# Peptides against a protein of PDB entry 3QIS: the designs that were tried, part 1

Scores and structures below are computed, not measured.

Target 1, 334 residues: chain A of PDB entry 3QIS
Amino acid sequence: PSLELSRREFVFENVKFRQLQKEKFQISNNGQVPCHFSFIPKLNDSQYCKPWLRAEPFEGYLEPNETVDISLDVYVSKDSVTILNSGEDKIEDILVLHLDRGKDYFLTISGNYLPSCFGTSLEALCRMKRPIREVPVTKLIDLEEDSFLEKEKSLLQMVPLDEGASERPLQVPKEIWLLVDHLFKYACHQEDLFQTPGMQEELQQIIDCLDTSIPETIPGSNHSVAEALLIFLEALPEPVICYELYQRCLDSAYDPRICRQVISQLPRCHRNVFRYLMAFLRELLKFSEYNSVNANMIATLFTSLLLRPPPNLMARQTPSDRQRAIQFLLGFLL
Positions, changes and structure headers below are counted from each chain's first letter, unless a header gives other numbers.
Peptide ipSAE is a variant of ipSAE made for these designs: the mean of its two directions, with the distance scale d0 fixed at 1.0 Angstrom where the peptide's residues are scored. Compare it only between designs on the same protein; published cut-offs may not carry over.
The geometry check fails a fold that doesn't show the stated peptide or that is severely misdrawn somewhere.

## One batch from the design tools (peptide; aimed at target 1 Y276)

Design b1_p8_1 (made by RFdiffusion4)
Pose (drawn by RFdiffusion4):
Structure b1_p8_1 (pose): chain A 293 residues (1-134, 168-310, 319-334), chain P 8 residues (1-8)
Amino acid sequence: PSLELSRREFVFENVKFRQLQKEKFQISNNGQVPCHFSFIPKLNDSQYCKPWLRAEPFEGYLEPNETVDISLDVYVSKDSVTILNSGEDKIEDILVLHLDRGKDYFLTISGNYLPSCFGTSLEALCRMKRPIRERPLQVPKEIWLLVDHLFKYACHQEDLFQTPGMQEELQQIIDCLDTSIPETIPGSNHSVAEALLIFLEALPEPVICYELYQRCLDSAYDPRICRQVISQLPRCHRNVFRYLMAFLRELLKFSEYNSVNANMIATLFTSLLLRPPPSDRQRAIQFLLGFLL
Amino acid sequence: AISLEEAY
């Protein structure tokens, strides 16, 4: 049971939020007998690597002496973006490739991460006047820029918030917001609209803070009480919520053109603005509908 | 409505 590896060190340079990278290498069974390989957790872990990293394939069978290409894939999603933004985690790791009944092969992962305004808290973004990778703001300039674009160009946009944008444009929009305060956000209306949804979803703290979540559901049927729960939010969260509810009510006026109705808004935005740490789903859409109507 | 499932 022996393996030959084309390389053991891998570099992921300038890793960005939601931008896929692949570092590929070849494994060859240079032994005399067949072997089984698999990636294993390091002593006392659950997984063989961190969430932003994946091996494809992560296990297999090799006769003497067939070869197999292994793809080491890096993808920073909403699960890791904040800790990598914060520096609580780095683009580094060790993969232990394990021969069943044999040697261990140690693969070193290194590189660097570029922080994004996506996955950054509303509070910190309101404190930052300049782009992240160039008195606080009422709302983060990034969310204002996205909403400003949609307000200007997308009020009559067919199927707004129902058609997915382009992956390439989403990344361009995110990089644009990370590095600039542009005159115009690049990309189609569908891409800008989806980037807004991704922005809300990637927030480390939702627009409606986690501890107020349950109170919102309980209060879902009293509009006086729902508004009061909103008053308990920090200034920046209260402002973003009010700002978005106003924006969505503005879009409802053009529903005959943009097909944006209360049903779709409630099911789309409730889970983004109001996340927990069922029929609660119903009190939640009721909570949000109380503001839209 | 738009699904926000990950691309990867």

Design b1_p8_1_s1 (made by RFdiffusion4, then SolubleMPNN; from b1_p8_1, 3 letters changed)
Fold by OpenDDE base, seed 2:
Structure b1_p8_1_s1 (fold): chain B 334 residues (1-334), chain A 8 residues (1-8)
Amino acid sequence: as target 1 above (334 residues)
Amino acid sequence: PISLKEAV
């Protein structure tokens, strides 16, 4: 068996969070026998490609002189965004197109990733006074490392950050402030807020806006801005309530005084974001006659985002644990 | 408007 490939080198320029890119190529059976093709893992890999890459179709059968189009799809989800933001991973891969009883064909994937405030830690974002796209990638690595060390210090020592006035971190990320301030100003009377999906094009504009600028107003509908806040919270590498406090939140869920004590033990940035979000959501609930938002809906929605189980417990989350997590948030909304 | 100073 033999294949002819129209292309073997693929470049994905300016890859962004949640923005699908596609490159296509053709494979043709130039042999006299039918052939089966498949993308196969390299030696020591479990998958034929990195998590942000997909081939479609990834396998198939070709008659003699048959041709098929293969799409290489690059999509950075919440599962890949953090490792690409840090430069731990890159837009580089090698695909092995295997021909049954034939030879291997190597495809080179290359490109560049554009960092996003989505999937960046709250600690790092609190140090970023400018849009992330203005920050050199080398400084993003340093900011994540410093942010990890400051999180650890904040957990171990209730020492006030005695940082010089010019280097003081923001109380909350500017990106969260922009989203919440917009929703507070323009979305309190929005019918079905957090219930109606945003537009995908508007979501991409909002992400690009937050990554590249400090706007006076966020573009898009109130629904798109609301969904962008949910996407931001979901994409956080560490949830607003740190994994270390997850079980204590569940254990305290029916004691509002203990719940407040647990929140007081969050790292400064996480604690500030939590309080800021709860203040916004309590304000939004005053307009329930207009926006159809109720405390149970909001608590249910935001619990999955703010109070995620640690990865080791994710598969073991009981309905009781979910109810306790919801009850924990309700104690801050009512 | 919720000021950062009033919310935190």
Scores: peptide ipSAE 0.024, ipTM 0.717, DockQ to the pose 0.030
OpenDDE base, seeds 1, 3, 4, 5: peptide ipSAE 0.022, 0.024, 0.021, 0.022; ipTM 0.699, 0.719, 0.710, 0.730

Design b1_p8_1_s2 (made by RFdiffusion4, then SolubleMPNN; from b1_p8_1, 5 letters changed)
Fold by OpenDDE base, seed 3:
Parts: sequence; C-alpha cells; structure tokens
Structure b1_p8_1_s2 (fold): chain B 334 residues (1-334), chain A 8 residues (1-8)
Amino acid sequence: as target 1 above (334 residues)
Amino acid sequence: PIDLSESV
C-alpha cells in the first residue's frame, strides 16, 4: 500500500491558552490495494501525539483512489498550559502515520506558544509586577525556580531574607486582584453570578487582557469575568490550598479553629489569595437576595478549585471526603 | 479593594 499526502509540515503560530487552531491535509490512496492507516506512538511514547495535539480521524480505511481529510487540532487546556508556560514543553511534535504492511509517513508539527498568567504558579505571579507577555521567557524560568525555593523556605518556617523593597513580592497576583476587584465593584447584584456561563469570545478577551496589560476595567460581562476567575483557579499548577495540606483540611473540616490553623500554614501567597477569595465570597453572600448566590452553591463550586485532592488520591476520593472538603470551605463562608 | 482585615 502507498499514500499521497497533500502536506507534511504544519506550523501553528501564536498558540494561546484555550484558543483552538486547526490545520487540514488530505491523504489519498494512490495504490492498487485497500489500506488501513493509523497514527502510532514513537518508540518511547505512550501516545501518538502530545496532549495539546490531536488528529481527526486518527485511523481509517482507504479504498484505491479514495481520499480523506485529516484535521490537526492544537488546543492548550489546563492540562498542558503550565508545561508550555515554563518552556518545559513546546509547540513541536512528530506524528507517525503508519500504513498496515506499508511505510511510515512523518509529519512535522512546529510553532510558538505565547505564555499566559493562567496556569502560572501563585508564587511566580506574585513576583511579576508587569503583564506576563512583557516578561522574557528566560526570566519566567528564573522566577519559577526562585518561587519554588521561597515556597520551600516558607513551608520550613525559614525567615525570608530582607530582600530590598523593589524585590518584594505582591501580596496577591495582580491578575486575581483585578478579577476579584471587578466582581466586587460591579457583580455583587448580578443575578445568577457563577451560575450563568460567560461568552467564549469575552473569556478570550479577558485572558488576552490580563496576559498583555494592567487594565483599569476588565472587558466583558460580569458572567464572563466570574467564569474567568474560575478558569484561573482551575488552571493553577498547584491549587490555592497546597496539596500537602489537603488531608489536614479534611481532618479539621468540623473544627473551625483547626481549619484556621491549617490555613495559617499555607505559603504566604497562597494564604493571602485564600483569605482574599473568602473575604470576597462572604461579601457576595450578603447580596444573596439580588445575586441568588448561596453558601452551599459557592462551597460546592469552589471546593473542586481551591481544595483539589493530590493526583495520587484523586481516583480514591470518597463522597465523605468531598463532603468534608465542602464543610471546610463552609467554615470560611459563614 | 476588599478589606483583608476581617480575615484575622
């Protein structure tokens, strides 16, 4: 069997978080026999492509002189955003299109990724006084390494060195401050806040705005700004409540004094973000007659974002563990 | 600005 491919090189320029890009090519059976095609893993890979890439269809049959269109889809989700922001991964791959009893055809995928404040650590963002797109990629790596070291020092209760006043980290990321301050100013009376989805176009504008600027006002509806906050929290490489404290949060869920002690042990930036979010959500609950927001809805929604099980425990989460996690957050909302 | 002082 043999195939003719209309294209073998694909370039995805300016790939962004949550922005789908598509490239199409055609394969034709120029042989005299039916052929089965499939994308196959390389020798050391478990998958035929990286998590941010897919082929559709990824397998099929072609009769002699038959032709099929294949779509190569690039989409950076929460699962790929962190490794692309750090430069640990890149918009580069090689796909192997295999023919049964035939040849392998190699496809080259290339391009560039534009970093986002979404999927960046709270520690790194607290060190970024400018939009992430103004920060050189080399400096992002240094900021992540320094952020990891400062997190470890904070967990070890080591006194921070008296860094000069210019090098002091922000109390909270500017991005989360902008989102929450906007919602506090404009969304407290918004009916069905956090219950109505935002517009996809507005979400993209909000992400691009936070990545490239420090706006006076966030663009879009209150629903889109609220959903952007949820997306931001979901995309964090480590949740606002660090994985190391997850079990202690569950164990303390019915003792409000122990809950506060657990939160006091968070790294400074995580603790500040947690307190800032809880203060906002308590304020939002005062307007429940206008916004239809209640403590049980908010606790249920934010528990999955703020108090995530460690990856090794995610498959083992019981209904009791979920209820304890909700109860833990309720103790800060009531 | 949300007053963080109520979180003490």
Scores: peptide ipSAE 0.019, ipTM 0.665, DockQ to the pose 0.027
OpenDDE base, seeds 1, 2, 4, 5: peptide ipSAE 0.011, 0.011, 0.018, 0.018; ipTM 0.652, 0.644, 0.686, 0.671

Design b1_p8_1_s3 (made by RFdiffusion4, then SolubleMPNN; from b1_p8_1, 4 letters changed)
Fold by OpenDDE base, seed 3:
Structure b1_p8_1_s3 (fold): chain B 334 residues (1-334), chain A 8 residues (1-8)
Amino acid sequence: as target 1 above (334 residues)
Amino acid sequence: PISLKESV
């Protein structure tokens, strides 16, 4: 069996978080026998492609002189954004199109990724006084390394070194401040806030705005700004409540005094973001007659974002653990 | 406005 491929090299320029790109090519059976094709893993890989890439179809049959279109889809989700922001992964892959009893055909995927404040650590963002797209990629690596070291020092209760006044981190990321300050100013009376989805085009504009500028106003509807805050919290490499405190939050869920002690042990940036978000959400709850927001809805929504189980415990989360996690947040909303 | 001072 043999195939003819219309293209073997694919370039995905300016790949961004949540922005789908598609490239298409044709495969044709130029042989005299039916062909089965499939994308196969390389040696030592578990998957035929990286998590941000997909082929559709990824397998099939071709009769003699038959042609099929294959779509190569590049999409950076919350599951790939962090490793692309750090430069640990890149927009590069090699696909192996295998032909049963035939040859392997290699496809080259290349391109560039544009970093986002979405999927970047709270520690790194607190050190970024400018939009992330103004920060050199080399400096992003240094900021993540320094942020990890400062997190570890904070957890060890080591006194921060007397860093010069110019190098002081922000109390919260500017991106979180911009989103929450906008919602506080304009969305307190918004009916069905956090219940109505935003528009995908507006979400992309908000992400691009936060990545490239420090705006006076965030573009889009209150629903799109609210959803952008949820997407930001979901995309964090580590949740606002660090994984090491997860079990202690569940154990303390019915003791408001112990809950506050657990929060006091968060790294400074995580603790500040948590307190800032809880203050905002308590303010929204005062306007429940206008915005239809209630404490149970908010606690249920934000628990999955702020108090995520560690990856090793995700498969073991009981309904009781979920209820304790919700109860933990309720103690800060009421 | 929720000042960072009221949340800290």
Scores: peptide ipSAE 0.017, ipTM 0.649, DockQ to the pose 0.029
OpenDDE base, seeds 1, 2, 4, 5: peptide ipSAE 0.011, 0.015, 0.016, 0.016; ipTM 0.632, 0.655, 0.673, 0.628

Design b1_p8_1_s4 (made by RFdiffusion4, then SolubleMPNN; from b1_p8_1, 4 letters changed)
Fold by OpenDDE base, seed 4:
Structure b1_p8_1_s4 (fold): chain B 334 residues (1-334), chain A 8 residues (1-8)
Amino acid sequence: as target 1 above (334 residues)
Amino acid sequence: PISLDDAV
């Protein structure tokens, strides 16, 4: 078996969160026998590609002189955004196109990722007074490392942050403030808020706007701005309620006093964001006659975003755990 | 709502 490949090197420039890029190439059976092709894992890899990459088709048969187009799709989801923002992962991969009883063909994937405030930690974002795209990549790495260390210190030591020469962190990320302030100003009377999907083009504009600027007004419909807030919360590497407090939130779900005590133990930025969101959502609920929003809907929606099970427990979440999590959040909405 | 000036 033998293949001819139209291209073996692929460059994905300016890869962004939730922006699909596609590169295509052709494979042709230049042999005299049918070929089965497949993308195969490298040695020690479980998958033929990184999570942000896909080949379509990833396998197939080619008759002699047959040609097929293969699409290489790059898409950064919530599952890859954090590791790309940190530079732990990069837009680089090697694909192995295997022929049954034939050769391996190596494809080189390269490119660059543009960091997003989506998938960045609340701690890092509270240290960013400028749009993330204005922050040098070296400083992003330092801010994430410092954010991890400060989180660990804040969990271990109620030591006040040394009043030293570093600029005071924001109380909440500017991106969350911008989204919530927009929704508060313009969306409280919006019918079906958080129930109607946004437009994908508007969502991309909102993301790009928050990554590159501090806008006076967020572009797009109220539905798109509302969905952008949900996407932001979903993409957080650590949820607004830290994983360490997850079980305690469930255990306290029917005691509003204990629930408030649990929230008081959150890191400052997480606690501020939680309180800010709860204040907004309680305000939104006053307009339920106009916006069709109710506490049960909001609690159900936001619980999955704010109170995620730790990764080791995700597969084990019971309907009872979900109901306890909803009940925990209801105690802040009512 | 907390103003940007209160948040920044």
Scores: peptide ipSAE 0.021, ipTM 0.705, DockQ to the pose 0.030
OpenDDE base, seeds 1, 2, 3, 5: peptide ipSAE 0.016, 0.010, 0.009, 0.009; ipTM 0.423, 0.634, 0.536, 0.630; seed 1 fails the geometry check

Design b1_p8_2 (made by RFdiffusion4)
Pose (drawn by RFdiffusion4):
Structure b1_p8_2 (pose): chain A 293 residues (1-134, 168-310, 319-334), chain P 8 residues (1-8)
Amino acid sequence: PSLELSRREFVFENVKFRQLQKEKFQISNNGQVPCHFSFIPKLNDSQYCKPWLRAEPFEGYLEPNETVDISLDVYVSKDSVTILNSGEDKIEDILVLHLDRGKDYFLTISGNYLPSCFGTSLEALCRMKRPIRERPLQVPKEIWLLVDHLFKYACHQEDLFQTPGMQEELQQIIDCLDTSIPETIPGSNHSVAEALLIFLEALPEPVICYELYQRCLDSAYDPRICRQVISQLPRCHRNVFRYLMAFLRELLKFSEYNSVNANMIATLFTSLLLRPPPSDRQRAIQFLLGFLL
Amino acid sequence: PSSDDLLH
């Protein structure tokens, strides 16, 4: 049971939020007998690697002496973007490739991460006047820029918030917002609209803070009480919520053109603005509908 | 109107 590896060290340079990287290597069974390989957790872990990293394939069978290409894939999603933004985690790791009844092969993962305004808290973004990788703002300039673009160009956009944008343009928009305060956000209206949804989803703390979440559901049927729960939010969260509710009510005026109706808004934005740490789903859409109408 | 009006 022996393996030959084309390489054991891998570098993921300039890793970005939602941008896929692949570092590929070849495994060859140079032994005399067939072998089983698999990636294993390091002593006392649950997984063999961190969430932003994946091996494809992560296990297999090799006769003597067939070869197999292994793809080490890095993808920073909404689950990891905040800890990598913060520096609580780094683009580094060790993969232990394990031969069943044999040697262990140690693969070193290194590289660097570029922080994004996506996955950054509303509070910190309101405190940063300049782009992250170039008195506080009422709302983060990044969300203002996305909404400003949609307000200017997308009020009459057919199926706004119902058609997915382009992956390439989403990344361009994110990098644009990370590095600049542009005159125009690049990309189609559908891309800018989706980038807004991704922005809200990627927030480490939702627009409606987690502890106020349950109170919102309980209060869902009393508009006086719902507004008061909103008053308990920190200034930046209260402002973003009010700003978005005003923006969505503005889009509802053009529903005959942009097909944006209360039904779609409620089911789309409720889960983004109001996340927990069923029929609660119903009190939640009721909560949000109380503001839209 | 402008998007800034939404903040009022």

Design b1_p8_2_s1 (made by RFdiffusion4, then SolubleMPNN; from b1_p8_2, 4 letters changed)
Fold by OpenDDE base, seed 4:
Structure b1_p8_2_s1 (fold): chain B 334 residues (1-334), chain A 8 residues (1-8)
Amino acid sequence: as target 1 above (334 residues)
Amino acid sequence: KSAEDLLK
């Protein structure tokens, strides 16, 4: 069996968080026998492609002289955004199109990723006074490495923050401030806030706006701005409540004093973001008669974002653990 | 009240 491919090189320029790109090519059975094709893993890979890439169809059958269109879809989700922001991963892959009892065909995927404030650490964002797209990629790498080291030092209580000539970090990321300030100003009376989904086009505009500028006003509806905040919190590589404190939050969930002590042990930026969000959400709850928002809904929604189980425990989360996590957050909303 | 007033 043999195939003809219309294209073997694919370039995905300016790949962005949550923005789907598609490239298509044709495969044709130019042989005299039917053939089955599939994308197969490379040696030592478990998957035929990286998590941000998909082929559709990824397998199929072709009669002699049959042609099929294959779509290569590039989509950076919350699961890939962090590794692309850090440059740990890149928009580069090799796909192996295998033909049963035939040869392999190699497809080259290349391109560039545009960094996002979504999926960037709170520590790094607190060091970014300018939009992330204004920051050189080399400096982003350094900021993530430094942020990891500063988190570890903060947890270990070892070194006073060197009062050196480095500009003081922001108390909270400007992106969180912009989102929450908008919601506080304009969305407190918004019916079904955090219950009604935003518009996908508006979400893309909000993300691009936060990545490229410091706007006076965030574009889009209150629902889109609210959902953008949820997406931001979900995309954080380290949740607002650090993984190291997860179990202690569950253990303390019914003791409001211990809960406050646990939060006091968060790294400065995480602690500030947590307190800022809780202050906003408590203010939002005062308008429950207008916005239909209640503490149980908010606690249920935000707990999954703010208090995530460590990756090693995700598969083991019990309904009891989830209820404890909700109870922990309720102690800051009431 | 600004968002900054919520941090205070």
Scores: peptide ipSAE 0.020, ipTM 0.661, DockQ to the pose 0.917
OpenDDE base, seeds 1, 2, 3, 5: peptide ipSAE 0.005, 0.020, 0.019, 0.016; ipTM 0.404, 0.654, 0.588, 0.600; seed 1 fails the geometry check

Design b1_p8_2_s2 (made by RFdiffusion4, then SolubleMPNN; from b1_p8_2, 4 letters changed)
Fold by OpenDDE base, seed 2:
Structure b1_p8_2_s2 (fold): chain B 334 residues (1-334), chain A 8 residues (1-8)
Amino acid sequence: as target 1 above (334 residues)
Amino acid sequence: RSAEDLLL
């Protein structure tokens, strides 16, 4: 069997969080026999491609002189955004297009990723006074390292040593402040807030706006701004309530005094964001007659975002654990 | 009121 490929090199320029890019190529059976093609894993890989890449179709049959179009889809989800923001992964891959009883054809994938405030740590974002796209990539690495060290110092209750010439961190990320300030100003009377989905185009505009600017107003509908806040919280590498405190939140869920003590042990940035979000949500609940928002709906929605089970416990979350997690948040909303 | 008033 033999194939002709219209292209073997693919460049994905300016890849962004949640922005789908597609490149297409054609494969043609220039042989005299039917062939089966498939994308196969490289040696030691479990998958034929990286998590942000997909081929469609990834396998198929071609009759002699038949042609098929293959789409290479690049999509950075919440599952890939953090490792791309840190530079641990890159927009580079090699695909192996295998022919049954035939040759391997190598496809080169390359490109560049544009960092996002989505999928960046709260601690790093608290150090970013400018939009993330204005921050040099070298400085992003330093900010993540410093973020980790400050999280550890905060957890260890170590007094910060010398406040040298390092700029004082923000109390909350500016991106969270912008989203919540917009919702507080414009969305308190919005019917079905957090119940109606946003528009995908508006969500992309909001993400790009937060990554590139400090706007006076966030673009899009109140529903899109509300969903952007949910996406931001979901994309955090460490949830607003750190994984280390997850079990203690469940254990304390029916004691409001212990719940407050658990929250006091969060890293400074996480604790500030938690308190800020709870204050906003309590304000939003005062307008329940207008916005149809109630404490049970809000607690149920935000629990999955703010109080995520650690990765090792995700598959073991019981209905009782979910109820305790909801009850924990209810103690801050009522 | 700004969202800063909610941090107080």
Scores: peptide ipSAE 0.039, ipTM 0.778, DockQ to the pose 0.904
OpenDDE base, seeds 1, 3, 4, 5: peptide ipSAE 0.025, 0.017, 0.039, 0.025; ipTM 0.727, 0.618, 0.765, 0.706

Design b1_p8_2_s3 (made by RFdiffusion4, then SolubleMPNN; from b1_p8_2, 4 letters changed)
Fold by OpenDDE base, seed 2:
Structure b1_p8_2_s3 (fold): chain B 334 residues (1-334), chain A 8 residues (1-8)
Amino acid sequence: as target 1 above (334 residues)
Amino acid sequence: STSEDLLL
C-alpha cells in the first residue's frame, strides 16, 4: 500500500487561547490495494498528538484512487494554555500517519503561540503592569518563577513583601479589575447576567483586548464580559482559593468566622482577588429585581471556579463536599 | 469598616 500526501509541513502562526486554527491536506491511495490509515503515537507517547492538536479524521479506509481530506485542528484550551504561556510547551509536534502493512509518513507541525493573561497565575499578573503581549517571553518566565517563590514565602509567613518602592505588585490583576469594573458599571441591571452565554466572537475580542491593551471599556455585550470573567477564573493554573486551603474551606463552611480566617491565609493576590470578587457579587445581588441573580445561583456558579478540588481529589468530590463548598461561598455573599 | 471595601 502507498499514499500520496498533498502536504507534510504545517505552520500555525499566531496561535491564541480559545482560537481554533485549521489546516487541511489530502491523502490519496495511489496504490492498487485498499489502505487503512491511522495517526499513531510515537514510541514514548501515549497519544498521537499533543493536547492542543487534533486530526479529523484520525483514521480511515481508502480504496484505490480514493482521496480524503484531513483537518489538523489547533485549539488551545484551559488544559494547554498555562504550559504554552510559560514556554514549557510549544506549537511543535510530529504526527505519524501509519499505513497498515505500509510505510509511516511524518507530518511536521510548527508555529508560534501568543501568550495570554488567561491561564497565567494571579501572582504573575499582579506583577504585570502592562498587557501580557507587551511583556517579553523571557520576562514572563522570570515573573512566574518569582511569583511561585513569593507565594511560597507568603504561605510560610516568613517575610513581609519587601516594599521595594519601584516594583510594587498590583493589588489585583488589571485584567480582573477591567472585567469586574465593567460589569459593576454596566451589567448590574442586566437581566439574566451569568445565566445567558456570551457570543464566541465577542469572547475572542475580549481576550485579545485584555492580552494586548488596557482599554477604557471592554468590548462586547454584558453577557460576553460576564462569561469572559468565568473563563478567566476557570483558566487560572491555581484557583482563587489555593488548593492547599480547599479542605479547610469545606471544614469551616458553616462557621462564618472560621471561613474569614481561612481566606486571610491566602497569598496576598489570591486574597485580594477573592475579596474583590465577593464585594462585586454582593453588589450585584442588590439588583436581583433587575438581573434575576440570586445568592444560591451565584454561589453555585462561582464555587466551581473559585474553590476547585485539588487534582488528586477531583474524582472523589462528594455531593456533601459540593454543598459545603457552596455554603462556604454563601457566607461571603449574604 | 474601610479595609474590606476594595473600591469597586
Scores: peptide ipSAE 0.028, ipTM 0.639, DockQ to the pose 0.252
OpenDDE base, seeds 1, 3, 4, 5: peptide ipSAE 0.023, 0.017, 0.018, 0.021; ipTM 0.621, 0.641, 0.646, 0.631

Design b1_p8_2_s4 (made by RFdiffusion4, then SolubleMPNN; from b1_p8_2, 5 letters changed)
Fold by OpenDDE base, seed 2:
Order: structure tokens, then C-alpha cells, then sequence
Structure b1_p8_2_s4 (fold): chain B 334 residues (1-334), chain A 8 residues (1-8)
């Protein structure tokens, strides 16, 4: 069996969070026998491609002189955004197109990723006074490392970090401030807020806006801005309530005094973001007659985003644990 | 009211 490939090198320029890119190529059976093709893992890999890449179709049969189009789809989800932001991973891969009883054909995938404030830590974002696209990649790495070290110091020492000669961190990320300030100004009377989905094009515009600028106004509908806030919270590498406090939140869920003590133990940026979001949501609930938003709906929605189970416990979350997590947030909304 | 008023 033999294949002819129309292309073997693929370049994905300016890959962004949640922006699908597609490159297509053709494979043709130039042999005299039917052939089966498949993308196969390399010797040390479990998957034929990196998590942000997909081939469609990834396998198939070709009759003699048959041709099929294969789409290479690049999509950076919440699962890949953090490792691409840090430069731990890159838009580079090698695909092995295997022909049964035939040859292997190698495809080279390359490109560049544009960093996003989505999937970046709250600690790093509090140190970024400018849009993330204005920050040199080398400085992003340093900011993430410094943010980790400062988080650990904040947890261990309970002492206010000595405000040395470095620029004072923001109290909350500017991106969260922009989203919440917009919603507070324009969305308090919005019917079905957080219940109606945003528009995908508007979501991409909002993400690009936050990554590249500090706008006076966020583009898009109130629903798109609201969904962008949810996407932002979901994409955080560490949720607003750090994984280390998850169990303590559940254990305290019915004691409002202990709940407040648990929140006080969050890293400064996480604690500020939590309090800021709770203050916004309590304000939003005053307009329930207009926006159809109630405390139970909001607590249920935001619990999955703010109080995520640690990855090792995610598969073991009980209905009781979920109810405790909701109850924990309700104590800050009522 | 701004979002900054919610942090106070």
C-alpha cells in the first residue's frame, strides 16, 4: 500500500484560547490495493496528538485511487490554556500517519500561541498592570514563579508580605474588575442573567479585548459578558477557593462563622476576588424582580466554578458534598 | 457605584 499526501507541514499562527483553527490536507491511495490509515501514538505517547490538536478523520479506509480530506483542528480549551500560557507546552507536534502493512508518514505541526489572561493564575494577574499581550513571555514565566512563591509565603507566614521596592500588586485582577464592573453597571436589570448563553463571536471579542487592552467598556451583550466571567473562573489553574481549603469549606458549610475564617486563610488575591465576587452577587440579588436571579441559582452556578474539588477527589464528589459546597456559598449571598 | 465600591 502507498499514500500520496498533498501536504506534510502545517503552521498554526497566532493560536488563541477558545479560537478554533483548521488546516486541511488530502491523502490519496496511489496504490493498487485498498488501505487502512490511522494516526498512531509515538513510542512514548499515549495519544496520537497533543490535547489541543485533533485529526478528523483520525482513521479510515481508502480504495485504490480514492482521496480523503483530513482536517487538523487546533483548539485550546481550559485543559491546555495554562500550560501554553506558561510555555510548558508549545504549538508543536509530530503526527504519525500509519498505513497498515505500509509506511509511516510524518506530519509536522508548528506555530505560535498568544498568551491569555484566561488560564493565568490570580497571583500572576494581580502583578500584571498591563494587558497580558503586552507582557514579554520571559516576564510571564518570572511572574508565575514569583506568584507561586508569594502564595506559599502568604500561606505559611500569615504576615503581611513586606511591600518591598516591587510595584504593589493589584487587589484583584484588572480582568475580573472589568468584567464585574461592566455587569454591575449594565446587567443588574438584565432578565435571565447567567441563564441565557452568550454569543460565541462576542465571547471571542471579550477574550481578545481583555488580553490586549484595558477598555472603558467591554464589547458584547450582558449575557456574553456574564458568560465570559464564568469562562474566566472555570479556566483558572487554581480556583478562587484554593484546592487546599476545599474540604474545610465543606466541613464548615453550616457554620457561617467558620466559613468566614476559612476564607480569611486564602491567599490575598484569592480572598479579595472571592469577597469582590460575593459583594457583586449580593448586589445582583437585590434586583431579582428584574433579572430573575435568586440565591439558590447563583450559589449552584458559582459553586462549580469557585469551589472545585481537587483533581484527585473530582471523581468522588458525592451529592452531599455538592450540597455542602452550595450551602457554603449561600452563607455569603444571604 | 463602581466595582471599587464593592471592595470597601
Amino acid sequence: as target 1 above (334 residues)
Amino acid sequence: RTAEDLLK
Scores: peptide ipSAE 0.026, ipTM 0.698, DockQ to the pose 0.884
OpenDDE base, seeds 1, 3, 4, 5: peptide ipSAE 0.025, 0.022, 0.023, 0.023; ipTM 0.697, 0.681, 0.686, 0.693

